# Peptides against a protein of PDB entry 4X86, part 14

Target 1, 56 residues: chain A of PDB entry 4X86
Amino acid sequence: EGPQLLLSEAVSRAAKAAGARPLTSPESLSRDLEAPEVQESYRQQLRSDIQKRLQE

## One batch from the design tools (peptide; made by RFdiffusion4, then SolubleMPNN)

Design b1_p11_8_s4
Fold by OpenDDE base, seed 5:
Structure b1_p11_8_s4 (fold): chain B 56 residues (1-56), chain A 11 residues (1-11)
Amino acid sequence: as target 1 above (56 residues)
Amino acid sequence: DLALQLVRQAI
């Protein structure tokens, strides 16, 4: 439940905006960032950060 | 704050 935002997509766009390049292959990076446990942790952090922002 | 920053760049 809740907003489903892909961590892999978020990192990709952020890296592009910053002009950053990964040290490993894009495929390896995507594999790590799309792992279910990593995505769930990201969702929890995102939810927490949004709630903090709403309370400001 | 990092997660929110990443979302801001993604959308």
Scores: peptide ipSAE 0.048, ipTM 0.566, DockQ to the pose 0.228
Fold by OpenDDE base, seed 3:
Structure b1_p11_8_s4 (fold): chain B 56 residues (1-56), chain A 11 residues (1-11)
Amino acid sequence: as target 1 above (56 residues)
Amino acid sequence: DLALQLVRQAI
């Protein structure tokens, strides 16, 4: 339920913008960030942050 | 607010 946003994609774009180069392969990083438990935690954090912003 | 910052960067 709600918008489905990928943490892996967000991190990849942020890293590119910052000129950051991971010590591990980008593929390995993406694999870790795409883990279901990590994605669920991100969804919950995103929802919480949006709610806080709307209440300000 | 890192989550919102990342979303704005990604979209």
Scores: peptide ipSAE 0.043, ipTM 0.560, DockQ to the pose 0.224
Fold by OpenDDE base, seed 1:
Structure b1_p11_8_s4 (fold): chain B 56 residues (1-56), chain A 11 residues (1-11)
Amino acid sequence: as target 1 above (56 residues)
Amino acid sequence: DLALQLVRQAI
């Protein structure tokens, strides 16, 4: 439960906005960022950060 | 606050 935002998509969009180009292929980067444990950690961090923001 | 930084850039 909570907001659903794929870490791989967030990183991709952030990189494009910043004009950053990774040295590794985008497919390899996406594969690493789409690992279940990485995505779950991101979800927990996102939830925590949003809660902190709302409490400020 | 990395998650929020990425969110601000992504949406």
Scores: peptide ipSAE 0.047, ipTM 0.566, DockQ to the pose 0.235
Fold by OpenDDE base, seed 4:
Structure b1_p11_8_s4 (fold): chain B 56 residues (1-56), chain A 11 residues (1-11)
Amino acid sequence: as target 1 above (56 residues)
Amino acid sequence: DLALQLVRQAI
């Protein structure tokens, strides 16, 4: 339920837009960002942030 | 706020 966006994809696009490069390999970073618990935390944060904007 | 920033760039 709720928005389902891949954190790994969001971070990759944000890094590209900012011209930033990770100090670790892209593969290792993606692996960490795709961990189920990390992805779930991102989903919860996104949901919370959307709710905050709706209250403005 | 960070999550929304990432979403705006990803979508």
Scores: peptide ipSAE 0.047, ipTM 0.565, DockQ to the pose 0.225

## One batch from the design tools (peptide; made by RFdiffusion4, then SolubleMPNN)

Design b1_p12_1_s1 (from b1_p12_1, 5 letters changed)
Fold by OpenDDE base, seed 1:
Structure b1_p12_1_s1 (fold): chain B 56 residues (1-56), chain A 12 residues (1-12)
Amino acid sequence: as target 1 above (56 residues)
Amino acid sequence: RFAEALQQALLG
């Protein structure tokens, strides 16, 4: 349940929108961002942030 | 700029 968007995907979208490029290879960045513990923390934060916004 | 874009991607 909850948001399923990967942090890596979100970062990729943001980077493209901002014209930003990672200092390291995209592959390395994706690997780090797709780590399960990172993704889970992101999912929790995203869910919390959405809930907060809906309650404003 | 990146942070703003990220926020838009997530919450926009």
Scores: peptide ipSAE 0.134, ipTM 0.751, DockQ to the pose 0.476
Fold by OpenDDE base, seed 5:
Structure b1_p12_1_s1 (fold): chain B 56 residues (1-56), chain A 12 residues (1-12)
Amino acid sequence: as target 1 above (56 residues)
Amino acid sequence: RFAEALQQALLG
C-alpha cells in the first residue's frame, strides 16, 4: 500500500538528472539504499511529503 | 539541484 518507488531508483534518477556521481561504487550504494529498513523509512517519508504537498 | 531532482523523482 502506498508509493512503490525504490529509494535506490529515486537516487539514481536524481543523480543522472543532476550529473552527480557517488564516491562509492553504484553497487555499494544500491546495497545500502535497498535495505528493507531504509526502503520502509523512505516509503513513509514519501507518503508524508506527498500528503503535505497536497494540503498546501 | 540534486535535492530538487530527488524530490521530483520521489514526488513527481
Scores: peptide ipSAE 0.139, ipTM 0.753, DockQ to the pose 0.529; fails the geometry check
Fold by OpenDDE base, seed 4:
Structure b1_p12_1_s1 (fold): chain B 56 residues (1-56), chain A 12 residues (1-12)
Amino acid sequence: as target 1 above (56 residues)
Amino acid sequence: RFAEALQQALLG
């Protein structure tokens, strides 16, 4: 249920758009961003933010 | 209608 965009993918796209590169290894960063608790928190926040924007 | 449909999709 709800949006299933990965935080890791969102961060990667944002970093690419900004021309930013992490100081840590991509593998380590992806591991942290793909953790289930982190991904679930992102999903909830994403859904909330989108709903707020649609209600404005 | 689109906004409402999108909201329902997010709730589902």
Scores: peptide ipSAE 0.035, ipTM 0.563, DockQ to the pose 0.111
Fold by OpenDDE base, seed 2:
Structure b1_p12_1_s1 (fold): chain B 56 residues (1-56), chain A 12 residues (1-12)
Amino acid sequence: as target 1 above (56 residues)
Amino acid sequence: RFAEALQQALLG
């Protein structure tokens, strides 16, 4: 439950928008970013930040 | 109302 945004997708979009090219392979980067613990931490942070904004 | 709905969606 909660937001289902992927950190890997967010990073990819941000990189594309900024014209940034990773030095490592996209596959390796995605694999690291899609790790369950990393994704969960991102989800929790995103949820927390959004909740704070809505409460302001 | 939208903010509240969104907040509830995040809490769920």
Scores: peptide ipSAE 0.035, ipTM 0.568, DockQ to the pose 0.112; fails the geometry check

Design b1_p12_1_s2 (from b1_p12_1, 7 letters changed)
Fold by OpenDDE base, seed 4:
Structure b1_p12_1_s2 (fold): chain B 56 residues (1-56), chain A 12 residues (1-12)
Amino acid sequence: as target 1 above (56 residues)
Amino acid sequence: AFEAALQQALLG
């Protein structure tokens, strides 16, 4: 339950917006960012950040 | 009311 945004997708969008290019292979980076524990940590942080913003 | 509805939509 809650937001289901992929960290790998978020990082890709951010990199594109900033004109940044990964120094390592995109495949390796995506693999690391799609790890379940990493994605769950991102989801929790995202939820927290959204709650904070809405309460301002 | 809008804030609560938005929170429910995003976090519920």
Scores: peptide ipSAE 0.021, ipTM 0.498, DockQ to the pose 0.125; fails the geometry check
Fold by OpenDDE base, seed 1:
Structure b1_p12_1_s2 (fold): chain B 56 residues (1-56), chain A 12 residues (1-12)
Amino acid sequence: as target 1 above (56 residues)
Amino acid sequence: AFEAALQQALLG
């Protein structure tokens, strides 16, 4: 449960907004960012950040 | 109360 955001998607959107293009293919980048341990770390960080903001 | 409810809705 909780927010459903993929780190790979977040990075992709951020890169696009910044006009940045990775040197590696988007597929390679997504593959790295979709690793389970990476995604779980992002989920935990996202949850923590949102909780902190809501408590302010 | 609102804060707790919002946290529950978004993060629960």
Scores: peptide ipSAE 0.021, ipTM 0.510, DockQ to the pose 0.122
Fold by OpenDDE base, seed 2:
Structure b1_p12_1_s2 (fold): chain B 56 residues (1-56), chain A 12 residues (1-12)
Amino acid sequence: as target 1 above (56 residues)
Amino acid sequence: AFEAALQQALLG
């Protein structure tokens, strides 16, 4: 239910677009970003941001 | 109506 977007994928795409590379290995970064509590927080934030934009 | 439908499609 809701948008099925991964924070890890979003960060990866943003980093590539900016030409930036993480200081740590991509695998370590992905592991941290894929933690359930982090992913859930991202989902909630994304939901909130979209709702705000649609109300403007 | 469009906004509500979009909200439901994305957030439902």
Scores: peptide ipSAE 0.021, ipTM 0.500, DockQ to the pose 0.125
Fold by OpenDDE base, seed 5:
Structure b1_p12_1_s2 (fold): chain B 56 residues (1-56), chain A 12 residues (1-12)
Amino acid sequence: as target 1 above (56 residues)
Amino acid sequence: AFEAALQQALLG
């Protein structure tokens, strides 16, 4: 429930926009970022950030 | 009202 934005996709887009390249392989990075506990933490932070912006 | 509706659309 709530916004379903993948942390792995967000990081990928941010890295591309900044012209950054990871020191490790993209596959290893994606594996770490797609872990369910990491994704859930990101979802909670995203929800909090959106709520703060909407209350301004 | 608009803010509440937007919150529900994004966070509901």
Scores: peptide ipSAE 0.021, ipTM 0.510, DockQ to the pose 0.123

Design b1_p12_1_s3 (from b1_p12_1, 5 letters changed)
Fold by OpenDDE base, seed 5:
Structure b1_p12_1_s3 (fold): chain B 56 residues (1-56), chain A 12 residues (1-12)
Amino acid sequence: as target 1 above (56 residues)
Amino acid sequence: AFAEALQQALLG
């Protein structure tokens, strides 16, 4: 439930903005970042952080 | 209004 905020997409955009290049292949990185348990943990943390900001 | 809407969207 809730909006799907992809960790893989967030990392990709951040890396591009910073001009950073991973040591491993993009495919391997995407596979790790798109794993369900990793994605869910990211969503929960992001939800918590955003809610904190809204209450400030 | 916006804050409440965003919070509700995150809670699903």
Scores: peptide ipSAE 0.027, ipTM 0.519, DockQ to the pose 0.128
Fold by OpenDDE base, seed 1:
Structure b1_p12_1_s3 (fold): chain B 56 residues (1-56), chain A 12 residues (1-12)
Amino acid sequence: as target 1 above (56 residues)
Amino acid sequence: AFAEALQQALLG
């Protein structure tokens, strides 16, 4: 439960917006960023950040 | 691996 944004998607969008192109393939980057432990850490951080902002 | 390193960077 909570935010469902994938870290891989967030990184991809940020890279595109900044005009940054990784030297490695997008598929390789996504594979690493979609690892369960990485995604869970991101989900927890995102949830925490949203809660903090809503309390301000 | 990179995934573990990235996790540590996010948690640190």
Scores: peptide ipSAE 0.066, ipTM 0.599, DockQ to the pose 0.060
Fold by OpenDDE base, seed 2:
Structure b1_p12_1_s3 (fold): chain B 56 residues (1-56), chain A 12 residues (1-12)
Amino acid sequence: as target 1 above (56 residues)
Amino acid sequence: AFAEALQQALLG
């Protein structure tokens, strides 16, 4: 449970907003970003950041 | 390789 945001989606949105284009295959990048350990780390980061903000 | 590197960057 907790935040259900995908790192791959976050990166894609950020890249589009900044006009950045990956030097590698977008599909390869997405595959890497969707790896379970990476997604879990991102989820934990979001959870931690939200908790910090709520306590400030 | 990139996934592992990104994981470490996020954890660090």
Scores: peptide ipSAE 0.069, ipTM 0.598, DockQ to the pose 0.065
Fold by OpenDDE base, seed 4:
Structure b1_p12_1_s3 (fold): chain B 56 residues (1-56), chain A 12 residues (1-12)
Amino acid sequence: as target 1 above (56 residues)
Amino acid sequence: AFAEALQQALLG
């Protein structure tokens, strides 16, 4: 339970906003970012960061 | 109210 934001999607949006282009293929990058352990770590950090902001 | 709702969503 909790936020279910995809790390791969977040990175893609950030890259687009910054006008950045990955040096590796988008498919390979997405595959790595969508790995379950990576996605779970991102979710936990995101939850923590949001909670910190709400407590300020 | 919004902040509280957001926290509840995160804790759930």
Scores: peptide ipSAE 0.024, ipTM 0.511, DockQ to the pose 0.113; fails the geometry check

Design b1_p12_1_s4 (from b1_p12_1, 7 letters changed)
Fold by OpenDDE base, seed 4:
Structure b1_p12_1_s4 (fold): chain B 56 residues (1-56), chain A 12 residues (1-12)
Amino acid sequence: as target 1 above (56 residues)
Amino acid sequence: AFEEALQQELLG
């Protein structure tokens, strides 16, 4: 379809939609999301890591 | 809920 959302934007939107809040500062979370994506497996792994940093 | 929301954002 159209251009995919940046991972950081996707995470932000998902967190808001789910009412989730970061366990640490938003800046710390954003820093983690700045890591370059290499493969789909990395994206999946990062998703898991982010889930552990958020609480609903 | 977050996982589901994130999947929707990433996969459409």
Scores: peptide ipSAE 0.273, ipTM 0.835, DockQ to the pose 0.286
Fold by OpenDDE base, seed 1:
Structure b1_p12_1_s4 (fold): chain B 56 residues (1-56), chain A 12 residues (1-12)
Amino acid sequence: as target 1 above (56 residues)
Amino acid sequence: AFEEALQQELLG
């Protein structure tokens, strides 16, 4: 548990914690995070999409 | 590990 974060910040922190690296670029990843308001169902989909863009 | 870390950040 922790403070409420913007999605982009959450992704950055998670990648750092896991030692994951973007498959493309930080700019492309950030662009993909530019989306309508994140609701739960959309967040689950986006989690999967972001995971596919990173590798350990 | 990223999935777990991201889930913690999004849902924690």
Scores: peptide ipSAE 0.273, ipTM 0.833, DockQ to the pose 0.289
Fold by OpenDDE base, seed 3:
Structure b1_p12_1_s4 (fold): chain B 56 residues (1-56), chain A 12 residues (1-12)
Amino acid sequence: as target 1 above (56 residues)
Amino acid sequence: AFEEALQQELLG
């Protein structure tokens, strides 16, 4: 059992829904999210880091 | 509310 959506897709959808824009390119952000194997602890860390890198 | 939106996408 796990998230139905990939983390990168979830981030993209969430950003759109919230009207948030990444400080860097969306492509770069997606690459970072897709590179490592997703574990719960890593997901939590990424969530925090991503929030800090978005505007609005 | 990015965090809330993200949580909804991942856990909803």
Scores: peptide ipSAE 0.276, ipTM 0.834, DockQ to the pose 0.286
Fold by OpenDDE base, seed 5:
Formats: C-alpha cells, sequence, structure tokens
Structure b1_p12_1_s4 (fold): chain B 56 residues (1-56), chain A 12 residues (1-12)
C-alpha cells in the first residue's frame, strides 16, 4: 500500500502552490502528462529521479 | 518555488 499519484496531478498542484503557469493551458499540460495511476514503488523512483535534477 | 512544491507533492 501507499499513496497513489498521477504526475499530472502533482505538476498541477505544484504549479498552483507556486503560482507558476505553463505556456499552454493547464489542461493541455495535464493531458500531455497524463499517465496511469502510479504505485508507491514507481512514485519513489520518480521522486528520486526528479530530485536529482532539481537544484533547490 | 515550483521546484519545492513539486518535491512536496511527490514526497507526500
Amino acid sequence: as target 1 above (56 residues)
Amino acid sequence: AFEEALQQELLG
């Protein structure tokens, strides 16, 4: 078990929280990032991979 | 920042 995550949701929520806006509509971005539901194991891997590319 | 916000969404 673990929290279920969609990358599109994570990006959208992050953008909202940070007041960031994509060049295209948020709906278009969400569509581009649409993926099946992500299980915890994949979420952990995704977290690790993205964190490696973040500087802050 | 977006960077931090995204981290929190993934960590949560």
Scores: peptide ipSAE 0.282, ipTM 0.834, DockQ to the pose 0.380

Design b1_p12_2_s1 (from b1_p12_2, 6 letters changed)
Fold by OpenDDE base, seed 1:
Structure b1_p12_2_s1 (fold): chain B 56 residues (1-56), chain A 12 residues (1-12)
Amino acid sequence: as target 1 above (56 residues)
Amino acid sequence: AFEAALQEALLG
């Protein structure tokens, strides 16, 4: 339950918008960011951040 | 710039 946004997709969009080019390949970066434990911690943080913003 | 873009991608 809660918002489901892929961290890998968010990072990819941000990198494109900022013109940032990582030293590692996009595929390797995406692989690391798509790890279940990384994605879950991100989801929890995102949910918390959204709740904080709504309360401000 | 990346941090700002990331915030927009996540929260915008």
Scores: peptide ipSAE 0.166, ipTM 0.764, DockQ to the pose 0.498
Fold by OpenDDE base, seed 2:
Structure b1_p12_2_s1 (fold): chain B 56 residues (1-56), chain A 12 residues (1-12)
Amino acid sequence: as target 1 above (56 residues)
Amino acid sequence: AFEAALQEALLG
């Protein structure tokens, strides 16, 4: 329930769009970003941000 | 640029 977006995917898309490259390997970055605690924090933050935007 | 792109990826 809630936003079904992956932080790793969002970061990847942003990096590609901006022409940015990770200082570390993409695999290492993805591993870190896909960690359950990180993904959950991201999901919560995203939900919060969306709620704020909808109320503005 | 990255921040803007991230915002777009999330909200766009």
Scores: peptide ipSAE 0.164, ipTM 0.762, DockQ to the pose 0.498
Fold by OpenDDE base, seed 3:
Structure b1_p12_2_s1 (fold): chain B 56 residues (1-56), chain A 12 residues (1-12)
Amino acid sequence: as target 1 above (56 residues)
Amino acid sequence: AFEAALQEALLG
């Protein structure tokens, strides 16, 4: 139900586009961002943000 | 411009 985008994938794409280099390994960052509780919180926030944009 | 890139990755 709702958007199902991976936060880890979005962050990695954004970091690459911005030329950002994480202080920790990309693998460690991805592991943290792929935690179920983090992903669920992100999904809820993303849905909310999209709804806001649609209402503007 | 990480924030802008993130928005494009998510909503683009």
Scores: peptide ipSAE 0.162, ipTM 0.759, DockQ to the pose 0.460
Fold by OpenDDE base, seed 4:
Structure b1_p12_2_s1 (fold): chain B 56 residues (1-56), chain A 12 residues (1-12)
Amino acid sequence: as target 1 above (56 residues)
Amino acid sequence: AFEAALQEALLG
């Protein structure tokens, strides 16, 4: 239930849009960002942020 | 009504 956007995908899209390149390998960065605890924290924050914006 | 529908679509 709720948003299922991947943090790793969001970071990749943002990096591309900003013309940024990771200092570490993309694979290592993706591995860290795809960790279940990190992804769950992102999902919870995203849900909270969306709710706040809709209530403005 | 629209706000509630949008919240349901995104967060439901």
Scores: peptide ipSAE 0.043, ipTM 0.588, DockQ to the pose 0.129

Design b1_p12_2_s2 (from b1_p12_2, 6 letters changed)
Fold by OpenDDE base, seed 2:
Structure b1_p12_2_s2 (fold): chain B 56 residues (1-56), chain A 12 residues (1-12)
Amino acid sequence: as target 1 above (56 residues)
Amino acid sequence: RFAEALQQALLG
């Protein structure tokens, strides 16, 4: 439950928008970013930040 | 109302 945004997708979009090219392979980067613990931490942070904004 | 709905969606 909660937001289902992927950190890997967010990073990819941000990189594309900024014209940034990773030095490592996209596959390796995605694999690291899609790790369950990393994704969960991102989800929790995103949820927390959004909740704070809505409460302001 | 939208903010509240969104907040509830995040809490769920």
Scores: peptide ipSAE 0.035, ipTM 0.568, DockQ to the pose 0.115; fails the geometry check
Fold by OpenDDE base, seed 1:
Structure b1_p12_2_s2 (fold): chain B 56 residues (1-56), chain A 12 residues (1-12)
Amino acid sequence: as target 1 above (56 residues)
Amino acid sequence: RFAEALQQALLG
């Protein structure tokens, strides 16, 4: 349940929108961002942030 | 700029 968007995907979208490029290879960045513990923390934060916004 | 874009991607 909850948001399923990967942090890596979100970062990729943001980077493209901002014209930003990672200092390291995209592959390395994706690997780090797709780590399960990172993704889970992101999912929790995203869910919390959405809930907060809906309650404003 | 990146942070703003990220926020838009997530919450926009």
Scores: peptide ipSAE 0.134, ipTM 0.751, DockQ to the pose 0.482
Fold by OpenDDE base, seed 5:
Structure b1_p12_2_s2 (fold): chain B 56 residues (1-56), chain A 12 residues (1-12)
Amino acid sequence: as target 1 above (56 residues)
Amino acid sequence: RFAEALQQALLG
C-alpha cells in the first residue's frame, strides 16, 4: 500500500538528472539504499511529503 | 539541484 518507488531508483534518477556521481561504487550504494529498513523509512517519508504537498 | 531532482523523482 502506498508509493512503490525504490529509494535506490529515486537516487539514481536524481543523480543522472543532476550529473552527480557517488564516491562509492553504484553497487555499494544500491546495497545500502535497498535495505528493507531504509526502503520502509523512505516509503513513509514519501507518503508524508506527498500528503503535505497536497494540503498546501 | 540534486535535492530538487530527488524530490521530483520521489514526488513527481
Scores: peptide ipSAE 0.139, ipTM 0.753, DockQ to the pose 0.521; fails the geometry check
Fold by OpenDDE base, seed 4:
Structure b1_p12_2_s2 (fold): chain B 56 residues (1-56), chain A 12 residues (1-12)
Amino acid sequence: as target 1 above (56 residues)
Amino acid sequence: RFAEALQQALLG
């Protein structure tokens, strides 16, 4: 249920758009961003933010 | 209608 965009993918796209590169290894960063608790928190926040924007 | 449909999709 709800949006299933990965935080890791969102961060990667944002970093690419900004021309930013992490100081840590991509593998380590992806591991942290793909953790289930982190991904679930992102999903909830994403859904909330989108709903707020649609209600404005 | 689109906004409402999108909201329902997010709730589902």
Scores: peptide ipSAE 0.035, ipTM 0.563, DockQ to the pose 0.114

Design b1_p12_2_s3 (from b1_p12_2, 6 letters changed)
Fold by OpenDDE base, seed 3:
Structure b1_p12_2_s3 (fold): chain B 56 residues (1-56), chain A 12 residues (1-12)
Amino acid sequence: as target 1 above (56 residues)
Amino acid sequence: PFAEALQQALLG
């Protein structure tokens, strides 16, 4: 249960779908966010924020 | 569409 993708991969896929090209490599982003507690906290916050915006 | 795509990537 929960996301199977790493945050960096999720961001990369979203950017591609939106026609954007990130300046930061997925490898660099993964390195900064690889700590479990950091990744989980970020994921929860991002999920909440996105859901809130889409509901408006 | 970016936010929606990201949401699906994270939740799907």
Scores: peptide ipSAE 0.048, ipTM 0.586, DockQ to the pose 0.395
Fold by OpenDDE base, seed 5:
Structure b1_p12_2_s3 (fold): chain B 56 residues (1-56), chain A 12 residues (1-12)
Amino acid sequence: as target 1 above (56 residues)
Amino acid sequence: PFAEALQQALLG
């Protein structure tokens, strides 16, 4: 329930836009970013940020 | 590793 945007996908898009490449493989980075505790924290932050923008 | 560091940053 709520926003369903993956942190791993967001980081991937940001890296592409900035032309930045990590020293580790993209697969290793994605694996870490897809950890459930990390994704849940991101979802909560994203929901909060969206709500703040809707209220301004 | 990075996952734990990121989690700590998000918690802070």
Scores: peptide ipSAE 0.048, ipTM 0.580, DockQ to the pose 0.061
Fold by OpenDDE base, seed 2:
Structure b1_p12_2_s3 (fold): chain B 56 residues (1-56), chain A 12 residues (1-12)
Amino acid sequence: as target 1 above (56 residues)
Amino acid sequence: PFAEALQQALLG
């Protein structure tokens, strides 16, 4: 439940937009970013940020 | 290791 955005996707888009390339392989980075605890933390952060925006 | 570090950064 809640936002269904992937941190790995967000990071990839941000990196592409900034023209940044990881020193490590993109596959390795994505694998780490897709770890359950990392993704859950990101989801919670998004939820919190959205709630803050709605209250502004 | 990176995932763990990132988790801490996000939680902090």
Scores: peptide ipSAE 0.052, ipTM 0.589, DockQ to the pose 0.064
Fold by OpenDDE base, seed 4:
Structure b1_p12_2_s3 (fold): chain B 56 residues (1-56), chain A 12 residues (1-12)
Amino acid sequence: as target 1 above (56 residues)
Amino acid sequence: PFAEALQQALLG
């Protein structure tokens, strides 16, 4: 349960907003960012951050 | 009310 946002998508959007392009190929970067352990860590952090902001 | 609803959705 909770938000199911992809870290790879979040990074892509952030890169576009900053006008930045990674030196690593997009497919290789996405592969690393979509690893289950990395994605789960992001989900947990995102959930925590959102909850903190809602309580402020 | 929206903030509370959103937080409850995230608790699950």
Scores: peptide ipSAE 0.023, ipTM 0.495, DockQ to the pose 0.115

Design b1_p12_2_s4 (from b1_p12_2, 7 letters changed)
Fold by OpenDDE base, seed 1:
Structure b1_p12_2_s4 (fold): chain B 56 residues (1-56), chain A 12 residues (1-12)
Amino acid sequence: as target 1 above (56 residues)
Amino acid sequence: AFEAALQQALLG
């Protein structure tokens, strides 16, 4: 449960907004960012950040 | 109360 955001998607959107293009293919980048341990770390960080903001 | 409810809705 909780927010459903993929780190790979977040990075992709951020890169696009910044006009940045990775040197590696988007597929390679997504593959790295979709690793389970990476995604779980992002989920935990996202949850923590949102909780902190809501408590302010 | 609102804060707790919002946290529950978004993060629960």
Scores: peptide ipSAE 0.021, ipTM 0.510, DockQ to the pose 0.125
Fold by OpenDDE base, seed 5:
Structure b1_p12_2_s4 (fold): chain B 56 residues (1-56), chain A 12 residues (1-12)
Amino acid sequence: as target 1 above (56 residues)
Amino acid sequence: AFEAALQQALLG
């Protein structure tokens, strides 16, 4: 429930926009970022950030 | 009202 934005996709887009390249392989990075506990933490932070912006 | 509706659309 709530916004379903993948942390792995967000990081990928941010890295591309900044012209950054990871020191490790993209596959290893994606594996770490797609872990369910990491994704859930990101979802909670995203929800909090959106709520703060909407209350301004 | 608009803010509440937007919150529900994004966070509901």
Scores: peptide ipSAE 0.021, ipTM 0.510, DockQ to the pose 0.126
Fold by OpenDDE base, seed 4:
Structure b1_p12_2_s4 (fold): chain B 56 residues (1-56), chain A 12 residues (1-12)
Amino acid sequence: as target 1 above (56 residues)
Amino acid sequence: AFEAALQQALLG
């Protein structure tokens, strides 16, 4: 339950917006960012950040 | 009311 945004997708969008290019292979980076524990940590942080913003 | 509805939509 809650937001289901992929960290790998978020990082890709951010990199594109900033004109940044990964120094390592995109495949390796995506693999690391799609790890379940990493994605769950991102989801929790995202939820927290959204709650904070809405309460301002 | 809008804030609560938005929170429910995003976090519920």
Scores: peptide ipSAE 0.021, ipTM 0.498, DockQ to the pose 0.129; fails the geometry check
Fold by OpenDDE base, seed 2:
Structure b1_p12_2_s4 (fold): chain B 56 residues (1-56), chain A 12 residues (1-12)
Amino acid sequence: as target 1 above (56 residues)
Amino acid sequence: AFEAALQQALLG
């Protein structure tokens, strides 16, 4: 239910677009970003941001 | 109506 977007994928795409590379290995970064509590927080934030934009 | 439908499609 809701948008099925991964924070890890979003960060990866943003980093590539900016030409930036993480200081740590991509695998370590992905592991941290894929933690359930982090992913859930991202989902909630994304939901909130979209709702705000649609109300403007 | 469009906004509500979009909200439901994305957030439902």
Scores: peptide ipSAE 0.021, ipTM 0.500, DockQ to the pose 0.128

